# Designs tried in a protein design run: peptides against a protein of PDB entry 4HTP. Part 62

Target 1, 231 residues: chain A of PDB entry 4HTP
Amino acid sequence: SQTVASHVPFADLCSTLERIQKSKGRAEKIRHFREFLDSWRKFHDALHKNHKDVTDSFYPAMRLILPQLERERMAYGIKETMLAKLYIELLNLPRDGKDALKLLNYRTPTGTHGDAGDFAMIAYFVLKPRCLQKGSLTIQQVNDLLDSIASNNSAKRKDLIKKSLLQLITQSSALEQKWLIRMIIKDLKLGVSQQTIFSVFHNDAAELHNVTTDLEKVCRQLHDPSVGLSD

## One batch from the design tools (peptide; aimed at target 1 V8 A46)

Design b2_p28_4 (made by RFdiffusion4)
Pose (drawn by RFdiffusion4):
Structure b2_p28_4 (pose): chain A 221 residues (1-106, 117-231), chain P 28 residues (1-28)
Amino acid sequence: SQTVASHVPFADLCSTLERIQKSKGRAEKIRHFREFLDSWRKFHDALHKNHKDVTDSFYPAMRLILPQLERERMAYGIKETMLAKLYIELLNLPRDGKDALKLLNYGDFAMIAYFVLKPRCLQKGSLTIQQVNDLLDSIASNNSAKRKDLIKKSLLQLITQSSALEQKWLIRMIIKDLKLGVSQQTIFSVFHNDAAELHNVTTDLEKVCRQLHDPSVGLSD
Amino acid sequence: SDAEMLAAEKAQAEANIATWHEFLEEQE
């Protein structure tokens, strides 16, 4: 019943992605990712120490790291133009004001929102990776159910309980373009030697994370 | 609602986060 994702602050995923994006070289980008992946694996063993048929895996984090491969969640129905309106309303931004104009006259949208949010209010987030995933699930379902009001509410829960950095990265997760500077093939190869292959045949991110959870146990086994 | 769910889970989420950071510290 328990999950690694319920114990990991979304902020730690975001800080990892931030350092990855900020790194100039491939080796350094891989190092930052590997450290988070390795810690996730160590904590998985400690958490599920004496457990039976464990289905938990790196999938809750991997689906955010490679969001373009997201298949379980339907489309979010979220445009950068409406996030601008959501922030102007939420932050009580005067439309003649400097911050409102930056959002309206839209180095992607996530960065503009980052610069707007950084000097403001909340500096430390509270959400776990699991809670972020649960809320993204509600947004995708409510898009399918044509419930734009419930989408606004769910997105407001995500935004108001998160720091500027988490919001920058959450926006990129929703738009599905992280701009990390490291390829999907590279990310799969760091996770598992066989991961790129398994994804080619299955197109299934959760299956890859679960089946190839152990790096020393290959597809042949 | 999502807001009620998050409010109900708040103490447990803090405990879980603390456990994660304590585990990482032990690894150092």

Design b2_p28_4_s1 (made by RFdiffusion4, then SolubleMPNN; from b2_p28_4, 14 letters changed)
Fold by OpenDDE base, seed 2:
Structure b2_p28_4_s1 (fold): chain B 231 residues (1-231), chain A 28 residues (1-28)
Amino acid sequence: as target 1 above (231 residues)
Amino acid sequence: SDEEKLQAEKEKTQENIKKWQEFLESLK
């Protein structure tokens, strides 16, 4: 069956996340998230107009926005050092060069941007002059590739992990890769709490998640903001 | 062929993205 996630560019999610991160006030952060969510819900209604009882929900996006709550997908087995080495190889960076050293020593304070310890930001600046301006992946495709990575990590298939990572990297902009890295590392640095995200999604979302710890159930059962847990 | 499947997937993806984009424009 068709899903909303198979239609939404990953770039649109990343742009929303970027706007949220850059916004100073809580109200502005909430607005950007709400706008994306509302568009998603409206598109869902249009896409599924003639179909009752669909299982499609905001879950494909929510699990990327709140990656620390992921329970379906197993561990990726990916660390910053692995990504650094992959980028050095893929971009053919000199191993003793400035950019390679920045990626490898991402925790060392570099005087320029204050991005010490944020691997995703360091990667972004290295990637920006070298990558596509716009990615081509949907949210569904990103999730499929991440599922592949997790599955292959469990199966100890390192070559297949690399293959999926390469697909993600080669089909993503520098900005999309910044956010993808943060999703993999499970730290988005949005400046909003999990509780805020849930409260914007649905009034009962935090409660249902506290009971079930199932993000998909939360997204499915509370898909309609007007229908509560008691209804 | 694998290449044909890949091409079909790419085309479907682009069509889906276009539908989303057109929908967003219709909301403005």
Scores: peptide ipSAE 0.698, ipTM 0.946, DockQ to the pose 0.611
OpenDDE base, seeds 1, 3, 4, 5: peptide ipSAE 0.688, 0.690, 0.689, 0.697; ipTM 0.944, 0.945, 0.944, 0.946

Design b2_p28_4_s2 (made by RFdiffusion4, then SolubleMPNN; from b2_p28_4, 19 letters changed)
Fold by OpenDDE base, seed 2:
Structure b2_p28_4_s2 (fold): chain B 231 residues (1-231), chain A 28 residues (1-28)
Amino acid sequence: as target 1 above (231 residues)
Amino acid sequence: SDLEKLEKQKKENQENQKLWEDFLASLK
């Protein structure tokens, strides 16, 4: 089925998240999120102009923005150490080299950027000179690959997990990989609360989520910001 | 073939992303 997520570059979501993270004030953070959401809703209306009963919603993006609320996708089984080893292999980094050691010892203060404990930032700086400048994946494709990872983790198919990770990595920029890592680890460090994200999405979103704990249902039922729960 | 399928998917992906990009440009 035709979805908004199949059209939206993952790079656009990542750029939005980057702007949110870099913004100091709550109002500016909210503005960046609202702009992306509004664009999504407008595109949805245009894409589905002739189709009234669609199940398409903001859910594909929302589940990446609030990955800690994911309930549909099972655990990835991916840790920072696994990613570190994968990057060392993929990038052919010397095992005793500076970059390999940075990835493996990401929790150790390096004194350079203050990124100790943030694996995604460490990875970003290692990847920046070595990977694509712009990725090619859509939000739908990213979710499909993440679904594959979770499914194969449940099935204990490590080879297929690696395959999906390689597809994500090889088709993503350093910036996109930074955010992808944070999505997998389920810590985006946006500087805005879940409540703020829900409040911007829809006035009733927090309430509906508190009752249902179903992020897809929240996105679908409250797709129109003008239609409330009581309507 | 697997190659044909991949090429088709890549083309569709590019077209879909262009549609989104063009749409955003039209809003500005």
Scores: peptide ipSAE 0.601, ipTM 0.900, DockQ to the pose 0.552
OpenDDE base, seeds 1, 3, 4, 5: peptide ipSAE 0.600, 0.592, 0.600, 0.598; ipTM 0.899, 0.894, 0.900, 0.899

Design b2_p28_4_s3 (made by RFdiffusion4, then SolubleMPNN; from b2_p28_4, 16 letters changed)
Fold by OpenDDE base, seed 4:
Structure b2_p28_4_s3 (fold): chain B 231 residues (1-231), chain A 28 residues (1-28)
Amino acid sequence: as target 1 above (231 residues)
Amino acid sequence: SDEEKLEEQKEEIEKNQKLWREFLESLK
């Protein structure tokens, strides 16, 4: 079945998130999110013009924007230290080199940028000169790979976890990887609250989520911003 | 072949992303 997520580049979501993060004011942050959401909804309508009863929704994006609310996927079992080791291996970084040490000691402020404790930012700077300028993954592919990681973590299949991580990394830009890391760690640092995201998505979204705790149901039932829960 | 299927999938993904990009341009 055709989904919006199978068409949307993961890069576009990451660029939106980057704009939101860089925006100082709440209003500007909201604008960037709304623009992405509106584009998604409009594309949905175009894509599904001849299909009335589709289950497709904003859920594939929403679960990446609000990864702390993820309930469908089990735990990834991935920590910063694991990612650091993986990057050192993948990029063939000298273990005693500056970049390897930055990744391993990400909690210690070693640089002027004040990025101490933000592994994703440290990784970004290491990856920027070494990775693709543009990624190729769709939002659907990212979710599929993340599903694989979670499933294989539950099954204790470490080799398959590594395989999926390598696919994510090798097909992503440094910027995309920064956001992917934050999604995996479940801390996007957008400077926008969950309530704000829900409020922009739909007026009844926060209420429905509070009752159901099901992000997919929220996205599906409240896909149309003009149709409320009482309707 | 598995390789052919993979290539077809890549082409489909690229096509789908192009459709999205073209759609966004049409909204400007």
Scores: peptide ipSAE 0.648, ipTM 0.923, DockQ to the pose 0.554
OpenDDE base, seeds 1, 2, 3, 5: peptide ipSAE 0.642, 0.646, 0.642, 0.644; ipTM 0.920, 0.922, 0.921, 0.922

Design b2_p28_4_s4 (made by RFdiffusion4, then SolubleMPNN; from b2_p28_4, 14 letters changed; failed a check: too like the target's own chain)
Amino acid sequence: SDQEKLEAEREEIEKNIEKWREFLKSLE

Design b2_p28_5 (made by RFdiffusion4)
Pose (drawn by RFdiffusion4):
Structure b2_p28_5 (pose): chain A 221 residues (1-106, 117-231), chain P 28 residues (1-28)
Amino acid sequence: SQTVASHVPFADLCSTLERIQKSKGRAEKIRHFREFLDSWRKFHDALHKNHKDVTDSFYPAMRLILPQLERERMAYGIKETMLAKLYIELLNLPRDGKDALKLLNYGDFAMIAYFVLKPRCLQKGSLTIQQVNDLLDSIASNNSAKRKDLIKKSLLQLITQSSALEQKWLIRMIIKDLKLGVSQQTIFSVFHNDAAELHNVTTDLEKVCRQLHDPSVGLSD
Amino acid sequence: EEEDVETTLEEWHDAMAEADAEQEDMDE
């Protein structure tokens, strides 16, 4: 019943992605990712130490790191133009104001929102990776259910409980373009030697994370 | 089992804090 994702601050995923994006070289980008992945695996063993048929895996984090491969969630129905309106309303931005104009006259949208949010209010987030995933699930379902009001509420929960950095990365997760500077093939190869292969056949991110959870146990076994 | 969980999680928090401190030093 328990999950690694329920114990990991979304902030730690975001700070990892930030350092990855900020790194100039491939080796450094891989290092930052590998450290998070390795810690996730160590904590998985400690958490599920004496457990039976464990289905928990790196999937809750991997689906955010490779969001373009997201298949379980339907489309979010979220455009950058409406996030701008949501922030103007939420932050009580005067439309003639400098910050409102930056959002309206839209180095992607996530960065503009980052610069707007950085000097403001909350500096430390509270959400775990699991809670972020649960809320993204509500947003995708409510898009399918044509409930734009429930989408606004769920997105408001995500935004108001998160720091500027988490919001920058959350926006990128929703738009599905992280701009990390490291390829999907590289990310899969760091996770597991066989991961790129398994994903080619299955097109199933959760299956890959679960089946190839152990790096020393290959597809042949 | 609980002690193992708490120790592993704390070691991970410490590693995250170190990595952030190192990044702040580099930025200076």

Design b2_p28_5_s1 (made by RFdiffusion4, then SolubleMPNN; from b2_p28_5, 20 letters changed)
Fold by OpenDDE base, seed 2:
Structure b2_p28_5_s1 (fold): chain B 231 residues (1-231), chain A 28 residues (1-28)
Amino acid sequence: as target 1 above (231 residues)
Amino acid sequence: SMKEIEETLEEMRERMRRAEEEARREEA
């Protein structure tokens, strides 16, 4: 069955997240998120116009926006050091070179950008001159690959984890990879709270999540912003 | 209809393209 996530480019989500991050005010951050969400809902309505009782929801996007609330997918087993080594290998960076050292020593301020401790930003600047300008992955494909990583981590299949990571990396722009890294590490640094994200999504979302701790249920049950929990 | 889906997707894509262009300009 077709889902909204199967049609929405991952780049679109990343561009929205980038806008949110760059926005200084809470109101502007909220606006960018709302615009993405409204577009998603409109697309959902069009896609499912003649279909009743669909299980499709904003969940595929929401679980990437609030990765710390992920409960369906198990741990990735991926840390910054692993990603650093992978990038050095994949990009064929000299191990003693400036860029390799930046990735490995991401916690130490070595540059003018002040991005010390933010591995995703450091990776972005290394990737920007080397990667595709536009990625090809949909949100669904990203989630499928992340599911694969988590599953293979549980199964201790390191080779398959690497394979899925390589697919993510090779099919993503530098900007998409910045956000993908933050999703994997579970720290988006958006400058908005979880409560704010829920409040924009639906007035009852925070309450339902507090009770159920199930992000998919929240997205499914509160898909329509005009229909509350009591309805 | 497929047309409505395509139009909705195109509107979203256009908005996101503008965002990417703005992001690139700010980083240049």
Scores: peptide ipSAE 0.027, ipTM 0.617, DockQ to the pose 0.733
OpenDDE base, seeds 1, 3, 4, 5: peptide ipSAE 0.025, 0.025, 0.015, 0.025; ipTM 0.509, 0.516, 0.358, 0.557; seeds 1, 5 fail the geometry check

Design b2_p28_5_s2 (made by RFdiffusion4, then SolubleMPNN; from b2_p28_5, 17 letters changed)
Fold by OpenDDE base, seed 1:
Structure b2_p28_5_s2 (fold): chain B 231 residues (1-231), chain A 28 residues (1-28)
Amino acid sequence: as target 1 above (231 residues)
Amino acid sequence: SEKEIKETLEEMRKAMEEAEKEEEEEEA
C-alpha cells in the first residue's frame, strides 16, 4: 500500500530535527516541528484523496522522533563503540590517527566544540568531508533497514546487521548519519520534552499514550487534530 | 493525482530549503 513515508525523504526529517536542535527558544522548536507535521498531514490528504479507510499515519516519522517509545521492534544491540569500530573500518581510518581516536574516546573532551559525550556530533565532523552531500533514503526505507537490524540482532546474525548498517551509511549524508546515530542510541537531544511533542501532535495524545503505551495507535486514532478520543 | 503529489513534495522541499537558508543567514 502507498504510504506518506514511502515518499518523504529521510533528509527532510533530519533537516527539521537540525532546525529544532539549533533553535534556542521553546516556541521556535515547536514551530519547526509543527511545520513538518502540517506538511505531512497535507501530503497524506493529497496521497489518500478518495480513500477513507487507510491505516497510514504519522507513525513512521513519530517512532524516529521519539525512539525511546519504540515497542514494535526489538533492541538493535548497537552501542557507540560498535559504531566507532565500524566507521574506522569502513572509512579506512588509521587506528592511531586523530579521527579514529576521537571516535573511540568520544567521552573525553578533545574538541573545541564542547561535544564531549555526544558520539553523533563527533561522528558528524569525521564524516562531513568523506560522505555524500545528499542521501537517497526515504523514511520508509530507513524504518525497513532498522527493522532488519532489530530482527537480525534477535537472531544473532552479526553479518546481516553489518550489511544493513553499511546500506544505511553509504546512502546517507553526514547530517543524516548524525541523526540516524541518535535514533539508534535513542537520544535525539532536541531540547523539547515528550509531552511537548505529543501536545503539538494532538491534545489527547499524551493521555492515549499513557493508557496504551502504543505509539502507532496514538498516531492512527489521533491522526486528525480536530477529532478527540471521545468522538 | 501523481502530479499533485509531486508538486506537494516539491513545495515541501522548497519550503525546507528556504527555511534552512534563513537560519544560515541569521547565524552569520
Scores: peptide ipSAE 0.035, ipTM 0.504, DockQ to the pose 0.731
OpenDDE base, seeds 2, 3, 4, 5: peptide ipSAE 0.026, 0.027, 0.007, 0.036; ipTM 0.519, 0.535, 0.382, 0.483; seeds 2, 3, 5 fail the geometry check

Design b2_p28_5_s3 (made by RFdiffusion4, then SolubleMPNN; from b2_p28_5, 17 letters changed)
Fold by OpenDDE base, seed 3:
Structure b2_p28_5_s3 (fold): chain B 231 residues (1-231), chain A 28 residues (1-28)
Amino acid sequence: as target 1 above (231 residues)
Amino acid sequence: SEKEIKETLEEMRKRMEEARREEEEEEE
């Protein structure tokens, strides 16, 4: 069956996240998230107009926005140092070059941007002149690849982990990779709390999550913002 | 209808493409 996530480009989510991050005020951050969510719900209603009993929900996006609440996937087993080495190899960066050293020494202030300790931002600037301008992945495809990484990490299949990572990287823009890295590391740095995200999604979302700790259940049961838990 | 789905998708894509363009212009 078709899902909303199979139609929504990953780039659209990343652009929304970038807007949220760049916004200074809470109200503006909320607006950007709400606009994305409303568009998603509208598309869901159109896509599933003739199908009342669907399991499709905002979950595929929500689990990328709140990756720290992920319970379905096992650990990725990916750290910044692994990604640094992968990028150096993939981009054929000189090992003693400035960009390779920036990636490896991401915790030390090496540049004018003050991005010390934020590997994703450092990676972004290295990737920007070298990567595709537009990615081709949908949200579903990103989740499928992340599922593969987690599964293969559990199975200790390092070669298959690398394969899935390469697919993610080669089909993503620098901006998309910035956000993908943050999703993998489970720190988006949006400047918006989990509670705020839940409150915008549904008034009862925080409560249901506190009881169930099941993000998919929250997204499915509270898909309609007008239908509460008590209904 | 398939038409409504397509129109909704196209509207979403248009908005997101405009957003990406704005982001690219801010980085230049």
Scores: peptide ipSAE 0.050, ipTM 0.665, DockQ to the pose 0.656
OpenDDE base, seeds 1, 2, 4, 5: peptide ipSAE 0.042, 0.029, 0.044, 0.046; ipTM 0.655, 0.643, 0.654, 0.653; seeds 2, 4 fail the geometry check

Design b2_p28_5_s4 (made by RFdiffusion4, then SolubleMPNN; from b2_p28_5, 17 letters changed)
Fold by OpenDDE base, seed 5:
Structure b2_p28_5_s4 (fold): chain B 231 residues (1-231), chain A 28 residues (1-28)
Amino acid sequence: as target 1 above (231 residues)
Amino acid sequence: SEEEIKKTLEEMRKKMKEAEEEEKKEEE
């Protein structure tokens, strides 16, 4: 079945997240999120115009924006040190080289940018001169690969985890990889609260999530911003 | 229709590009 997530590029979500992060004011951050959400809803209405009772919703995007609320997907088993080693191998970085040392020692301030402790930002600067300008993955494909990683982690299939990670990395820009890392580590650093994201999505979203703890249910039941829980 | 889907995607991409151009003007 066709979903909105199968058509929306992962790059579009990452560009929105980048805008939200760069914006200083709460109002500007909200504006960028609302514009993405409104565009998603319009696309949903167009895609499903002749179909009633679809299960498609904003959930594929919402679970990437609020990865700390993920309950469906099992643990990835991925840490910054594993990603550092993978990037060193994949990019064929000299082990004693400046870039390899930056990735391995990401907690130590080694650079002029003050990005100490933010592995995703350190990775971004290493990747920027070496990666594709534009990625090719959809939001659905990213979620499918992340599901594969979680499943294979539970099954202790390390080689299959590496395969899925390589597919993510080789088909993503440096900017997309920065955000993908933050999604895996479950810290987006957007500068907006969970409550703000829910309030922009739907007025009843925070309440429904507090009761159900089910992000997919929240996205499905509150798909229409004009229809409340009491309606 | 595939055409409506394509048109909606193009409109989304256009809005995103316009927003990126506005942000570049605010940073200058």
Scores: peptide ipSAE 0.029, ipTM 0.579, DockQ to the pose 0.768
OpenDDE base, seeds 1, 2, 3, 4: peptide ipSAE 0.029, 0.028, 0.028, 0.028; ipTM 0.568, 0.573, 0.609, 0.577

Design b2_p28_6 (made by RFdiffusion4)
Pose (drawn by RFdiffusion4):
Structure b2_p28_6 (pose): chain A 221 residues (1-106, 117-231), chain P 28 residues (1-28)
Amino acid sequence: SQTVASHVPFADLCSTLERIQKSKGRAEKIRHFREFLDSWRKFHDALHKNHKDVTDSFYPAMRLILPQLERERMAYGIKETMLAKLYIELLNLPRDGKDALKLLNYGDFAMIAYFVLKPRCLQKGSLTIQQVNDLLDSIASNNSAKRKDLIKKSLLQLITQSSALEQKWLIRMIIKDLKLGVSQQTIFSVFHNDAAELHNVTTDLEKVCRQLHDPSVGLSD
Amino acid sequence: SDEDEVAETYQEWQDLIEELNHEAEAEE
């Protein structure tokens, strides 16, 4: 019943992605990712130490790191133009104000929102990766159910409980373009030698994370 | 105990995150 994702602050995933994006070289981008992945695996063993048929895996984090491969969640129905309106309303931004104009006259949208949010209010987030995933699930379902009001509420939960950095990365997760500067092939290869292959045949991100959870145990076994 | 092991492992990971953030700030 228990999950690694319920114990990991979304902020730690975001700080990892931030350092990845900031790194100039491939080796450094891989290092930052590998450290998060390795810690996730160590904590998985400690958490599920004496457990039986464990289905927990790196999937809750991997689906955010490779969001373009997201298949389980339907489309979010979220445009950058409506996030601008949501922030103007939420932050009580005067439309003639400098911050409102930056959002309206839209180095992607996530960065503009980052610069707007950074000097404001909350500096430390509270959500775990699991809670972020649960809320992204509600947004995708409510898009399918044509419930734009429930989408606004769920997105307001995500935004107001998160730091500027988490919001920058959350936006990018929703738009499905992280701009990390490291390829999907590279990310899969760091996770597991066979991961790129398994994804080619299955197109199933959760299956790959679960089946190839152990790096020393290959597809042949 | 199992709970102590989980707490220790978690704390080691949070220490790593803190160290990495401090290194990134020093490089600015």

Design b2_p28_6_s1 (made by RFdiffusion4, then SolubleMPNN; from b2_p28_6, 20 letters changed)
Fold by OpenDDE base, seed 5:
Structure b2_p28_6_s1 (fold): chain B 231 residues (1-231), chain A 28 residues (1-28)
Amino acid sequence: as target 1 above (231 residues)
Amino acid sequence: SDEEEIQKTLEEMRKKLKEQEEEEKKKL
């Protein structure tokens, strides 16, 4: 069955997240998230116009925006050091070169940008001159690849983990990879609280999540912003 | 058609995102 996530480019989510991060004020951050969400809901209504009983929801996007609340997908088993080594290999970076050392020593201040300790930002600057300008992955495809990584981590299939990571990396821009890394590490640094994200999504979302701890259930039951839990 | 409406909605979403990016570039 067709889902909204199968049509929405991952780039569109990443552009929204980038806008939220760059915005200084809470109101502006909220505006960018709301605009993305409203567009998603409109697309859902168009896609499912003739189908009332669908399980499709904002969940595929929400689980990437709030990755710390993920309960369905098992642990990736991926750390910054693994990603650093993978990028060095994939980009054929000299092991003793400046860029390889930046990735491996991401916690040490080595540059003027003040990005020490943020591996995703260090990776972004290394990737920017070397990667595609535009990615080709949908939100659904990103989630499928992340599911594959988690499953193969559980099964201790390291080669298959590497294969899925390479598919993500080779089909993503530098900006998309910055956000993908943050999703995997489960720290988006958006500057807005979880409660704020829930409040924009639906007035009852925080309450329902506190009771159920099920992000998919929250997204399905509260898909319509005009229909509350008490209705 | 339903497919045309879906594609139109997707295009409108992409257009809005592009316009916002251009507006943000003008503020820099």
Scores: peptide ipSAE 0.043, ipTM 0.632, DockQ to the pose 0.864
OpenDDE base, seeds 1, 2, 3, 4: peptide ipSAE 0.031, 0.032, 0.036, 0.023; ipTM 0.608, 0.617, 0.627, 0.476

Design b2_p28_6_s2 (made by RFdiffusion4, then SolubleMPNN; from b2_p28_6, 18 letters changed)
Fold by OpenDDE base, seed 2:
Structure b2_p28_6_s2 (fold): chain B 231 residues (1-231), chain A 28 residues (1-28)
Amino acid sequence: as target 1 above (231 residues)
Amino acid sequence: SDEEEIEKVLEEMRKRMEEAEKEEKEEE
């Protein structure tokens, strides 16, 4: 069956997240998230108009926006050091070069941007001049690849983990990779609380999540913003 | 139509992505 996530470009989510991050005020951050969410809901309504009892929901996007709440997907087993080494290899960076050292020593402030400790930002600046390709991934495809990584990590298949990572990287822009890294590391640095994200999604979302700890249930049961838990 | 609505949403998404790309280039 067709899902909204199979149509929505991952780039749209990333651009939204970027706008949220750059926005100074809470209201502006909320506006950008709401625009993405409203588009998703409109798409859902149009896609599923003639279909009852669909399981499709905002969950594929929500689990990327709130990756720390992920419970379905097991651990990736990926850390910044692994990604640094992978990028050095993939981009053929000189190991003693400035960019390789920035990636490996991401915690040390060596640059003018003040991005010490934020590996994703450091990676972005390394990738930006090297990634000319526009991203082609949908949200569904990103989730499928992330599922593969988690599964292969559990199975201790390091080669297959690398393969899936390479697929993600090679099909993503620098901006998309910045956000993908943050999703994998589970720290988006949006400047908006989890509670705010839930409140924008649905008034009852935080409560339902607190009870169930099931993000998919939250997204499915509270898909309609006008229908509450008591309805 | 439902198809028209889908296309409209996709166009909105495209526009947002293009704006973001423009902003990213202006920061370079």
Scores: peptide ipSAE 0.400, ipTM 0.884, DockQ to the pose 0.458
OpenDDE base, seeds 1, 3, 4, 5: peptide ipSAE 0.392, 0.391, 0.390, 0.396; ipTM 0.882, 0.881, 0.881, 0.882

